# Ledger of designs, part 71: peptides against a protein of PDB entry 3OGK

Target 1, 307 residues: chain A of PDB entry 3OGK
Amino acid sequence: ATPDRLSRRFPNLRSLKLKGKPRAAMFNLIPENWGGYVTPWVTEISNNLRQLKSVHFRRMIVSDLDLDRLAKARADDLETLKLDKCSGFTTDGLLSIVTHCRKIKTLLMEESSFSEKDGKWLHELAQHNTSLEVLNFYMTEFAKISPKDLETIARNCRSLVSVKVGDFEILELVGFFKAAANLEEFCGGSLNEDIGMPEKYMNLVFPRKLCRLGLSYMGPNEMPILFPFAAQIRKLDLLYALLETEDHCTLIQKCPNLEVLETRNVIGDRGLEVLAQYCKQLKRLRIERGADEQGMEDEEGLVSQRG

## One batch from the design tools (peptide; aimed at target 1 E111 E141)

Design b1_p27_8_s4 (made by RFdiffusion4, then SolubleMPNN; from b1_p27_8, 10 letters changed)
Fold by OpenDDE base, seed 1:
Structure b1_p27_8_s4 (fold): chain B 307 residues (1-307), chain A 27 residues (1-27)
Amino acid sequence: as target 1 above (307 residues)
Amino acid sequence: DLEVELDVPLTTAQQKRLKKLEERRKK
């Protein structure tokens, strides 16, 4: 479909999802300049889709100019922007979005690649937004944003229920967790082992409603921080956890209400057996092929195909 | 109904994140 055809057929469109590059792009099999530019779509949105409140770009090339145009065109009417696995923009584009779309509820840049100029976009969001429900820059690398701004967002946005972040040290997010009283989902962060302080993270206080969780770099020493509320956990993202097969078994046994599990093949057949035994409410299981396969001493940590 | 996906290959982005986190711990 073409942008102009879409607007002619659906002038009152409220939600748009576009997929650009094929899935192969996620595996570095498609050149970056293959195509999938949002520009013609943004132009059409700006001119002819005056009721559009939700935009989802997946695997597309997005420029700062595109974001600026979109931001100004939709302003406070824009409720959702998802830059899903997109590229081509900088933090200036993000700044434009949060500056002009001050009532945005969902802002996602998950797995997008961009040039980071500063942390102003998050600061601006913190200073002016009170509507945010979902903030997701999971699988991104921000070095210039402040965890204090994230805390401010949590304090000001009482409907904030899902936050996924990059590589923040978890201890820097203590204030955020305290402020995010209604948070149900958290992914990302960084747990850093300290041999001299094994209980470094044991005093972490998570939001009371937290039930969907994916802590990055969580090892067996940090895993116990989940035990007090493990029965409340409905979704676990263990893709970036450093848990062995036995650790998986230990954690899974403590999560009887688990509905979604995402992990690597290190869970093994044994882990799957434990999962089947203890997690009767499981709805989705995704096991990815881990890079750690080469380091496994035995085949126990592999998931075999059963006929 | 249970939806199951097994042996899904890691994307380039996922691989990079894992490597980065491992490096951070070593520092």
Scores: peptide ipSAE 0.521, ipTM 0.924, DockQ to the pose 0.653
OpenDDE base, seeds 2, 3, 4, 5: peptide ipSAE 0.418, 0.447, 0.436, 0.497; ipTM 0.902, 0.908, 0.907, 0.913; seeds 2, 4, 5 fail the geometry check

## One batch from the design tools (peptide; aimed at target 1 L239)

Design b1_p28_1 (made by RFdiffusion4)
Pose (drawn by RFdiffusion4):
Structure b1_p28_1 (pose): chain A 307 residues (1-307), chain P 28 residues (1-28)
Amino acid sequence: as target 1 above (307 residues)
Amino acid sequence: RPPRTLPVLEYSRDDDGHHTFEFNPSPH
């Protein structure tokens, strides 16, 4: 339908969610220029959806111009913006929205592709934003943003509940973790072990409420930092973990309250067996396919009828 | 980090206790 039709039928929308490209685009089957331009919708928002406080774009083309317009038109009213698997914008667009939308509660860019010119958008949040509840740039290449800015955000946003990040060194986020007192969910970061520091981590202060998490590149040697509070973990994202079938069993075994598990097929039939009796409350399970070129990551990394 | 892939297995359970399984789904 046209944006005109949407605003005529529902002039007082508070919340809008638009999907663009077909699902196939998540698997590199759809041309990049196929469509899903968000711009006519932003124009319609400017003129006729004057009550909108939340926008979620999914698999759509979003430009800097269209985010500059959205930010100016909705300003302090924009409580939530989700750029979900979108493309076509840059850090100029992010900066525009974080400077004009001073009360953003939830900002999300998971799996989006954009051009990173600088890191001022994150710094701008750190300097002025107090209301942030959820910040999410989970599956994203950011090389110019400072972990100091993220820590500062945690110090200023008493309601920060959920943060998902890129390839920050976990050690650089120690300050962030101490400051994020109310943090229930963390995903991302980078666990980089060096033989030099056998106990490079072991001294992580995780927020005492963290129960939904996934540490990227987590190996068997760093896995134990989860054991002190594994009884509390309700959601586990081992999708980007570097741990073998045996290690999965050991960790899954310690999470009796786990309700959501996402992992690669390295979990193996053996891992599913463990999951079968320790985690009776499991509600959602997703086993993504792993490195399927040079053996199934190990000789147990195949799930079957047994699992 | 590599991109997302199709699941070899997906499972879910609703409030009414119904179990749903999906195997080797297609992109379409």

Design b1_p28_1_s1 (made by RFdiffusion4, then SolubleMPNN; from b1_p28_1, 9 letters changed)
Fold by OpenDDE base, seed 1:
Structure b1_p28_1_s1 (fold): chain B 307 residues (1-307), chain A 28 residues (1-28)
Amino acid sequence: as target 1 above (307 residues)
Amino acid sequence: RPPRTLPVLEYSRNEAGEVTVVLNPSPL
């Protein structure tokens, strides 16, 4: 079988990435039985890939049984699990991973679709993990997890450097930000405009090393919270920001050390001119089309330095 | 029915030693 060829060719494999060819946007156009199941690969990992410490599934079907088998087979040897744009599992599968893989350093489920049963997986992670460096459930829908567990993770995991979350109210994360002393990257949360309290977020204290940031629903009224450390920002994710062209220009001018920008076409030609003028360290620009334009074509513009 | 394994199109290895396996959808 195809998995048997992997173990024969790479018997000492430490890091594996399985990538389904279809883009997530095409997932609805592909029959559910397209064969992107991880099951036969998890069987091969369990039996024959005894040195495997990193697993990345991208655009794959992953069941709770697959996660449970993987968790038990790799246990504390599993350092990285990435469920990137995956589907077919529940929070029970995540619970199995965090219960059995107590030394996991990277846990990612970004853009994955799953059934949420409870928040126990995050609680178990908070109670037992001290090794976590990267936690990413960006662009996921969790309603049953606690921001207190995220704070506990930050307190216990001294090497925690990157956290990406769903729609937590950003004020519920104040305790998390205070605990996360080594955090360099944060994405997600939810900024909720309150006409009666325009200064609602002005007292928000970010981790001192924060340099990669993407706050969801950040509008022009909330944008000033970045100004005290804007010169420290190296990466901005503005895909889910509520900024217009002029707001982009204002923010970009304050970020002279910006290396990576991810934004929407609302930046416009004017924003690109300002970016070229003020951001001489820029290495990567991603511009997505807004919701009104048919076709999310990810134009990854490599900034070719035309010297 | 056991999930049909997609044919492996390509094996690549990066500088970090990660092996990427690209799985093609079976042509319908």
Scores: peptide ipSAE 0.454, ipTM 0.817, DockQ to the pose 0.041
OpenDDE base, seeds 2, 3, 4, 5: peptide ipSAE 0.443, 0.417, 0.419, 0.434; ipTM 0.812, 0.820, 0.817, 0.815; seed 2 fails the geometry check

Design b1_p28_1_s2 (made by RFdiffusion4, then SolubleMPNN; from b1_p28_1, 9 letters changed)
Fold by OpenDDE base, seed 5:
Structure b1_p28_1_s2 (fold): chain B 307 residues (1-307), chain A 28 residues (1-28)
Amino acid sequence: as target 1 above (307 residues)
Amino acid sequence: RPPRTLPVFAYSRDAEGRETYEFDPSPE
């Protein structure tokens, strides 16, 4: 469809999702340059889609100018922006969004590639937003944003229920977790094993309502931090955990209310058997192939059609 | 951190209890 056809057909459109690349691109079936630009769509949104509250760009090229135009056109009417696996923008574009869209409820940039200029966008969000419900910059590389701004967001946004972050040291998020009293979902962070301090993370206090979790680089030594609330866990993202098959079995046995599991092939057929035995509420399972060749060589760490 | 890939296996159960299975046993 073209932007102009969309606006003519649906002048009162409230939600728009655009896909710049099909899933088949992940199979190397489509050239990488097959992506679309959002510019013509942003122009159409600005001119003709005056009721649009939710925008989701997936695998699109998005410039700072596109974000600035979108921000100014929708302002406080924009409730949701998802930049899902997008590229072409900088943190200046994000700053424009949070500056002009002060009532944004969902901001996502998961797996997006961007140029980081500064941390001002997160600071601006922290200073002015009280409406945020979902913040997601999972699998992004921010080095200039402050954990203190994340804490401020948690304090000011009482409806904040889901936060997914990049590689923040988890200990820097202690203040955030304390402030985020209503948080139900957390993904990301970085657990950094210290052989000299095996209990480095044992004093972490998670939000009481936390039930959807994915800690990056969580190994078997850190996994026990979940045990006090494992029975309330409904979703686990173990894609970036450093757990072997046996560790998966140990954790799964402690999560009888698990509804969603995302993990790598390292779970193996044994892990799937344990999952079937203990997780009777399971609704979704996703197993990805890890790049970790070592996990692929162990027969116990492989998922077969039998499992 | 391993990159996200396509699922080797995907299971879903909808609100009506219908189960869907997707499995790709092909090696990468």
Scores: peptide ipSAE 0.092, ipTM 0.720, DockQ to the pose 0.560
OpenDDE base, seeds 1, 2, 3, 4: peptide ipSAE 0.151, 0.075, 0.056, 0.076; ipTM 0.780, 0.728, 0.695, 0.716; seed 1 fails the geometry check

Design b1_p28_1_s3 (made by RFdiffusion4, then SolubleMPNN; from b1_p28_1, 10 letters changed)
Fold by OpenDDE base, seed 5:
Structure b1_p28_1_s3 (fold): chain B 307 residues (1-307), chain A 28 residues (1-28)
Amino acid sequence: as target 1 above (307 residues)
Amino acid sequence: RPPRTLPVLEFSRDEEGRVTEVRDPSPE
């Protein structure tokens, strides 16, 4: 659909989801440059979609100017912005969004590529937002944002239930976890093994309602930090965990209420057997191909079509 | 961090354990 046709047909549209690049199955059917830029859509939103409160761009090119226009056009009416695997913007665009959209509830930039100028966008969000429910910059590379701003967000946003972050050192997030009393989902961070301090993370206190979790770089030495609440876990993201097949078996056995598992092929057929045995509430399983260092040749770490 | 690769398999089940969706993104 064209932006113009959409606005004419649905002038009261509240939610818009755009996909710039089709999935591979449609790649041969759509010209490469067709609909890649959000600019014409942002123009249409600004002019004609006055009821729009939710915007989701997936695999699109988004400029800072596009974000600024969107922010000013929707202001406090914008409740959801998802920049899902987008590119072309900087943190200045994010700053514009959080400055003008002070009642935003969902801000996502998962797997987006951008130029980081500063951490002001997160600071501005921390200083002025009290409505945030979902913050997701998972699989992004921020080096200039402060974990203290994340803590401030947790303190000020009482409805904050889901936070996904990049490679923050988990120990820097202790204040955040303490403040985020209603947090149900956390993904990201960085667990950094210290041979000299094997118990580095053992005193980490998670929010009491936490039930959806994915810790990046979690190895077998860090995995025990989950055991006190493993029975509460409903979703695990192990895509970036450093767990072998046996570690998967150990963890899965402790998660009888697991509903969603995302992992790599390292789970193996053995891990799938354990999963089937202990996780009777499992609703969704996702297995990705990992470049596991041990090579695809280790039969124990491969998922066969039998599962 | 292992690089994100394409999913090998994604499936969803209903409350009765029936498969409701299967995704094979292998051609992706």
Scores: peptide ipSAE 0.041, ipTM 0.596, DockQ to the pose 0.533
OpenDDE base, seeds 1, 2, 3, 4: peptide ipSAE 0.034, 0.019, 0.025, 0.030; ipTM 0.651, 0.449, 0.522, 0.455

Design b1_p28_1_s4 (made by RFdiffusion4, then SolubleMPNN; from b1_p28_1, 12 letters changed)
Fold by OpenDDE base, seed 1:
Parts: structure tokens; C-alpha cells; sequence
Structure b1_p28_1_s4 (fold): chain B 307 residues (1-307), chain A 28 residues (1-28)
């Protein structure tokens, strides 16, 4: 497809999604013209797509210059930016987005690869944004951002409903969870086992509306922190949990309202039997193969209710 | 003139009824 054809056909386009080819294809000698660069599309957005409020780049190369151009061209009209599995930018590009797009509602960098210069982008977002509904930097490596800025975002953004983060120590997010009164979804963080303090996380207070959850590195010792609200859990992400088959069975039995489960093959046939027995509202099951099996085949099983 | 390969344009409609144009950016 060509950018100029898009703008001519859809001059009033509000939402655009660019789907680049799978990254596995990028390791083969892909010609430079493989269509992975967003630059020609950002140029077309800037010049001709003046009503565009939502942009989703999936598996694209995105530079800081591309982000700066997009930010300045759309400014407060940009409501959604998703950098889904993208690469080629730094935190300077993110800073440009949050500086110029002060009314952004959805900001996603999930599984993107970037160079981290500083934490200024999250600080700027915390200081100026009150519109944020979805913040997602799940499966990213940020080491220079502050959990205090995340708390400030939660305090200022009353419509904040979904937050997915990297490897923040969960205890550093206590202030965030207290401030995020409308939060329905949380994924990420880091649970770190302490043999000397087995009750380390037992006093953790989650937002009252939390119903979609994925805690990274949650083991069987930490799993009990979910039990007080397990009956309200509708989506569970266990892809990065440290749970065995029996732990899965224990947790699933406590989640009768579960609609979506994402887990690894460790659930086994026994876990699937327990899931079928206790989770009658299940709509989607995703099972990934563990790291030891070569092919991450996403078997999205739609559990059709055979009623 | 080589056949103008129509860009594979998909339309996605969200829960709010917003239409997203989905494009494969790859040169056809």
C-alpha cells in the first residue's frame, strides 16, 4: 500500500493501523524497502490526515524523528498511540509524544525495543496529563523511570483503567495502587521471593475494581495475595508466573468468573480439566509453549461453550 | 502499466463503532 493512496481514499481517517511483517521475517535478507519504516506514513499523516486521532504501529521501525513529527502534527488531537513490537526509537521520541500530545488517552509500547536515555518521558506525562486511560509498557526494559511518576499519573488521571508495566518491584507500586481508584487491569511488576520474609507481599492492597491481572514472577507463596478478590478476576495472565500445574489448579478453582486465561503449557491436562469444571464463563484460553519448546505456537483455543 | 495492486486494506470496527483502516505497509 502507498501512503498517498490512503489519504486520497480516506482523507477524514480517524484511526490507522500499520501491520508490519513478523519479526522472524526480518532476520532474512529483507530488502531495505520491506515497508517496515513508518517515515513515509508519518509524512502523509502530517500533511494530509488532519483528523487522525489513533495510530497503531505493529512490528514497524519508528525513529525519534518520526515520533517528533507525529507528535507535532497531531498534538492534542492524538488520543491513541500504540508502538506494538516496534523498534528504532529512544526515550527522546517518547518524551516528544508526551510533551506535545497532552490529551493522549492510550499510550502503548508493549514488546517494543528502544534505547533508554532517561525517565523524563514518564515524568512529563505525570506532570501534564490528566486524560490517560491506558498506559502499557509491558514486556519492556525501563530502568530509569520512577514509580513515583506512575503514582502521580494514577492520582491525576481519574479515567485510568489499564496499566501494564515492566519489572517494577511490586512494593514500590503500593502508592500507585492506592491512587489508582478506577484501575481495572494491571499487568507486570516483579515479585521477588524473600526466604527471610515469607509474608513480604501479604499486606499488598490492590485497587477495588481490579479484575484483569498478570503479576510477573508470582510463585505459589505469593499467589495467596489474589485469594481475597479471586472471585472478581475476569482475566488472568499467568505467562510470566512461576506456577506449577497444581498451583494453576488451586488458583483456577478460586476464579469462577474467569473469562480470559493466558498461561503456559505447565497448566497441563489436569489444569484444563479444572478450568472446564470451575470456569463456566471462560471465553478465551491462550496456552504458550514453555521456553524449552522451540515453537511458540499460540494455540488460541476459543472455548466454545458446548451447551 | 503493471496492475495497480490494490493495497490490502482491512477495516476493523471497535466496540465504540470507530473504524480503523488496517494497512500492510509492505510494498506490493
Amino acid sequence: as target 1 above (307 residues)
Amino acid sequence: RPPRTLPVLELEVDEEGNVTVVVDPSPL
Scores: peptide ipSAE 0.318, ipTM 0.779, DockQ to the pose 0.035
OpenDDE base, seeds 2, 3, 4, 5: peptide ipSAE 0.284, 0.279, 0.292, 0.311; ipTM 0.764, 0.761, 0.767, 0.776

Design b1_p28_2 (made by RFdiffusion4)
Pose (drawn by RFdiffusion4):
Structure b1_p28_2 (pose): chain A 307 residues (1-307), chain P 28 residues (1-28)
Amino acid sequence: as target 1 above (307 residues)
Amino acid sequence: DALSHLDLEELEVNVEPTAATKEKYAKM
């Protein structure tokens, strides 16, 4: 339908969610220029959806111009913006929305593709934003943003509950973790082990409510930092973990309250057996496909009728 | 079979990864 039709039928929308490209686009089957331009919708928002406080764009083309317009038109009223698997914008667009939308509660860019010219958008949040509840740039290449800015955000945003990040060194986020007192969910970061520091981590202060998490590149040697509070973990994202079938069993075994598990097929039939009796409350399970070129990551990384 | 007795709301097995995931897997 046209944006005109939407605003005529529902002039007082508070929340809008638009999907663009077919699902096939998530698998590199859809041309990049196929469509899903968000711009006519932003124009319609400016003129006729004067009550909108939350926008979620999914698999859509979003330009800097269209985010500059959205930020100016909705300003302090924009409580939530989700750029979900979207493309076509840059850090100029992010900066525009974080400077004009001073009360953003939830900002999300998971799996989006954009051009990164600088890191001022994150710094702008760190300097002026107090209301942030969820910040999410989970699956994203950011090389110019400072972990110091993220720590500062945690110090200023009492209601920060959920943060998902890119390839920050976990050690650089120690300050962030101490400051994020209310943090319930963390995903991302980078666990980089060097033989030089056998106990490079072991001294992580995780927020005492963290129960939904996934540490990227986590190996068997760093896995134990989860054991002190594994009884509390309700959601686990081992999708980007570097741990073998055996290690999965040992960790899954320690999470009796786990309700959501996402993992690669390295979990193996053996891992599913473990999951079968330790985690009776499991509600959602997703076994993605792993590295399927040179053996199934190990000689147990196949799931079958047994599992 | 090991999971057949569980009350699951969602189960997906051997799911193809997204293009973005595949790029990160390549770096892993």

Design b1_p28_2_s1 (made by RFdiffusion4, then SolubleMPNN; from b1_p28_2 with S4A V13L A20V T21E K22R K24R Y25L)
Fold by OpenDDE base, seed 2:
Structure b1_p28_2_s1 (fold): chain B 307 residues (1-307), chain A 28 residues (1-28)
Amino acid sequence: as target 1 above (307 residues)
Amino acid sequence: DALAHLDLEELELNVEPTAVERERLAKM
């Protein structure tokens, strides 16, 4: 379909998802890093798709001008914007979105590549939004945003249920967790081991409804912080955890209500056996190959075809 | 075409290269 025909064919469109990756048949002709430009689609949205509330761009090139046009055209009617693995924009584009779309409920930029100019976009979101339900900038790098703005968002957005962040020090998010009373999902952050202070994170208090979790760089020393609510956990993201096979076994045994597990090959066949034994409600398992496994001959951390 | 009469509220599209982009890519 072409953008110019979209409104004529679907005049009442409320949700649009665009995937910029070419069809498999064209894969040999197109560079792997080719992203479609959103510009012609944003033009069509702005001019003709007046009922559109949700926009999801996946693997596309998005400019600040595109974001500004989209923001002004949809304003408070825009409820969802997902920039999923997109590139080409800066934080100025994000600022335009949050300035004009004051009733946005879902803002995602997971795995997007962008230029960071300042932290104003998060500040503006904190000052003016009360509708936010999902905020996701997982697998992004921000150096200029404030954890205090995240806390303000949690305080003001009572329907906030899912937050995924980059590399914030977890202790800087204590205020956020205290304010986010209805939070069900949290992913990201950074756990930094301090040999001189082994209990650095033991007093960390999580939101009472938290049941979907992924803490980056969580090691065996930090893992016990989950034990008080492990029975409540339904989803674990361990892709960026620093857990060995035995640590996986220990944690899995404490999560009998686990429905979704995402982890690396380090779980091993042993971890899969424990998972099968203790997690009877498991619906989805994702195992990724770790980058480090190319070098370590330790057979114990591999998932075999038998597991 | 039966699909032409569907009043879709949700649409997922795979974006393909334009004819101009395909021509440029074929020349590389």
Scores: peptide ipSAE 0.265, ipTM 0.659, DockQ to the pose 0.031
OpenDDE base, seeds 1, 3, 4, 5: peptide ipSAE 0.226, 0.052, 0.045, 0.043; ipTM 0.656, 0.535, 0.522, 0.501

Design b1_p28_2_s2 (made by RFdiffusion4, then SolubleMPNN; from b1_p28_2 with V13L T21Q E23K K24V Y25L)
Fold by OpenDDE base, seed 2:
Structure b1_p28_2_s2 (fold): chain B 307 residues (1-307), chain A 28 residues (1-28)
Amino acid sequence: as target 1 above (307 residues)
Amino acid sequence: DALSHLDLEELELNVEPTAAQKKVLAKM
């Protein structure tokens, strides 16, 4: 469909989700001209879709100019922006969004690739936004953003319920967790094992309502930090955890209210048996193949046809 | 056509789409 036809057909559109076709991306052969540019759509949004409050771009090319145009055109009417697996922009584009869209509730850049110029976008968001409910830059690489700005966001945005971040050292997020009183979901961070300080993370205090969780690089030594609230956990993301089959069994037994599990093949048939036994409310299970499968001769770490 | 590589996955309208609009959505 052409953008111009969209506005004519749907003049009262409030939510738009566009998906780039994956065929070009699978083989690192993204032809420069694969047609996945948002520019024509942003032009149409800016000119004709005056009621649009939610925009979701998936696997598309987005420039800073596109983001700037969108930001200025929709301003405080923009409630949701999702840049899902997008590319082509810098943090200047993000800065434009947060500067002009001060009532944004959902901001997502999950798995997007971009050039990081500075951390100003997160600082600006922290200074001016009080409406944020969902912040997600999971599986991104930010080196210039401040955990203090994340803490400020948590303090100012009382409706903040879901935050997913990149590779922040989890101890740098102590202030954030204390401020994020209504947080229900957290994913990301980085747990770094210190042989000299085995209890490095044992004093972490998580938000009281936390029930959806995925901690990156969580090993068996760090796993006990979840035990005080494991009974309230409804979703676990273990894709980036460093847990073996037995560790999965241990954790799953402590999560009787688990509804969603995302993990790797390392759970094994044994882990699936334990899951079936203890997690009677399970609604969704996702098992991905990890890179670890090439070397693990251990039969227990594989999901067989019985699992 | 540069737009041939795009799919619309979700549209939200203030009103229920007309039969004509539903046909457009089905062809998109």
Scores: peptide ipSAE 0.084, ipTM 0.469, DockQ to the pose 0.018
OpenDDE base, seeds 1, 3, 4, 5: peptide ipSAE 0.043, 0.031, 0.035, 0.044; ipTM 0.489, 0.530, 0.504, 0.480; seed 4 fails the geometry check

Design b1_p28_2_s3 (made by RFdiffusion4, then SolubleMPNN; from b1_p28_2 with V13L T21Q K22R E23R K24R Y25L K27R)
Fold by OpenDDE base, seed 4:
Structure b1_p28_2_s3 (fold): chain B 307 residues (1-307), chain A 28 residues (1-28)
Amino acid sequence: as target 1 above (307 residues)
Amino acid sequence: DALSHLDLEELELNVEPTAAQRRRLARM
């Protein structure tokens, strides 16, 4: 479809999702620029799609100019922006979005690649937004943003229900978790094992409504922090957990209300058997290839047709 | 066989990791 055809056919369009690169681009088999530029679409949005509230770009090239144009054109009417696996922008583009779209409810940059200039975009969001429901910059690399701004967002955005972040040290998010009283989903962070401080994370207090969780680098020593609320867990992201097959079995047995599991092949057939036995409400299962597949000769860590 | 007892709506097996996922996995 062309942008001009879209506006003519759907002048009252409220939600737009554009998909750029196919999955094959993940293998670097397709030039990075093939995904398509959003520029023509942003131009059309700005000129002709005056009711658009939700924009989702997936695997597209998005410039700061594109974001600035979109931000100014939609302003407080923009409720959702998803930059899903996009590239080509900097944090200046994000700053423009949060500066002009002060009523944004969903802001996603998951797996997007960008140039980080500063942390001003998150600070601006913290200072002016009270509408945010979903914030997702999972699997991104922000080094200049402040956990304090995330805490401020949690305090000011009472409807904040889902937050996915990069590699923040989990202990830096204690204030955030305390403020995020309505948070149902959290993914990301970084658990860093300290042999000298085995109880480093034992006092971590999670939001009471938390039921969808993915802690990065969670090992078997940190896993017990989930046990007090494991029965209320509905979604687990274990893709980046440091759990072996037996650890998976232990955790799964404690999550009888699990609906969604994302993990690696390390779960093995044994883990799948345990999953089937204890998680009768499971609706979605994702099993990714781990980097460890090259090293784990142990038959227990492979998912076979028996699983 | 084990999964046959589950009413799965979605099953994704052996998904190839994205570049971002590979970078995260490399940190593990």
Scores: peptide ipSAE 0.081, ipTM 0.731, DockQ to the pose 0.716
OpenDDE base, seeds 1, 2, 3, 5: peptide ipSAE 0.081, 0.069, 0.034, 0.071; ipTM 0.730, 0.718, 0.597, 0.723

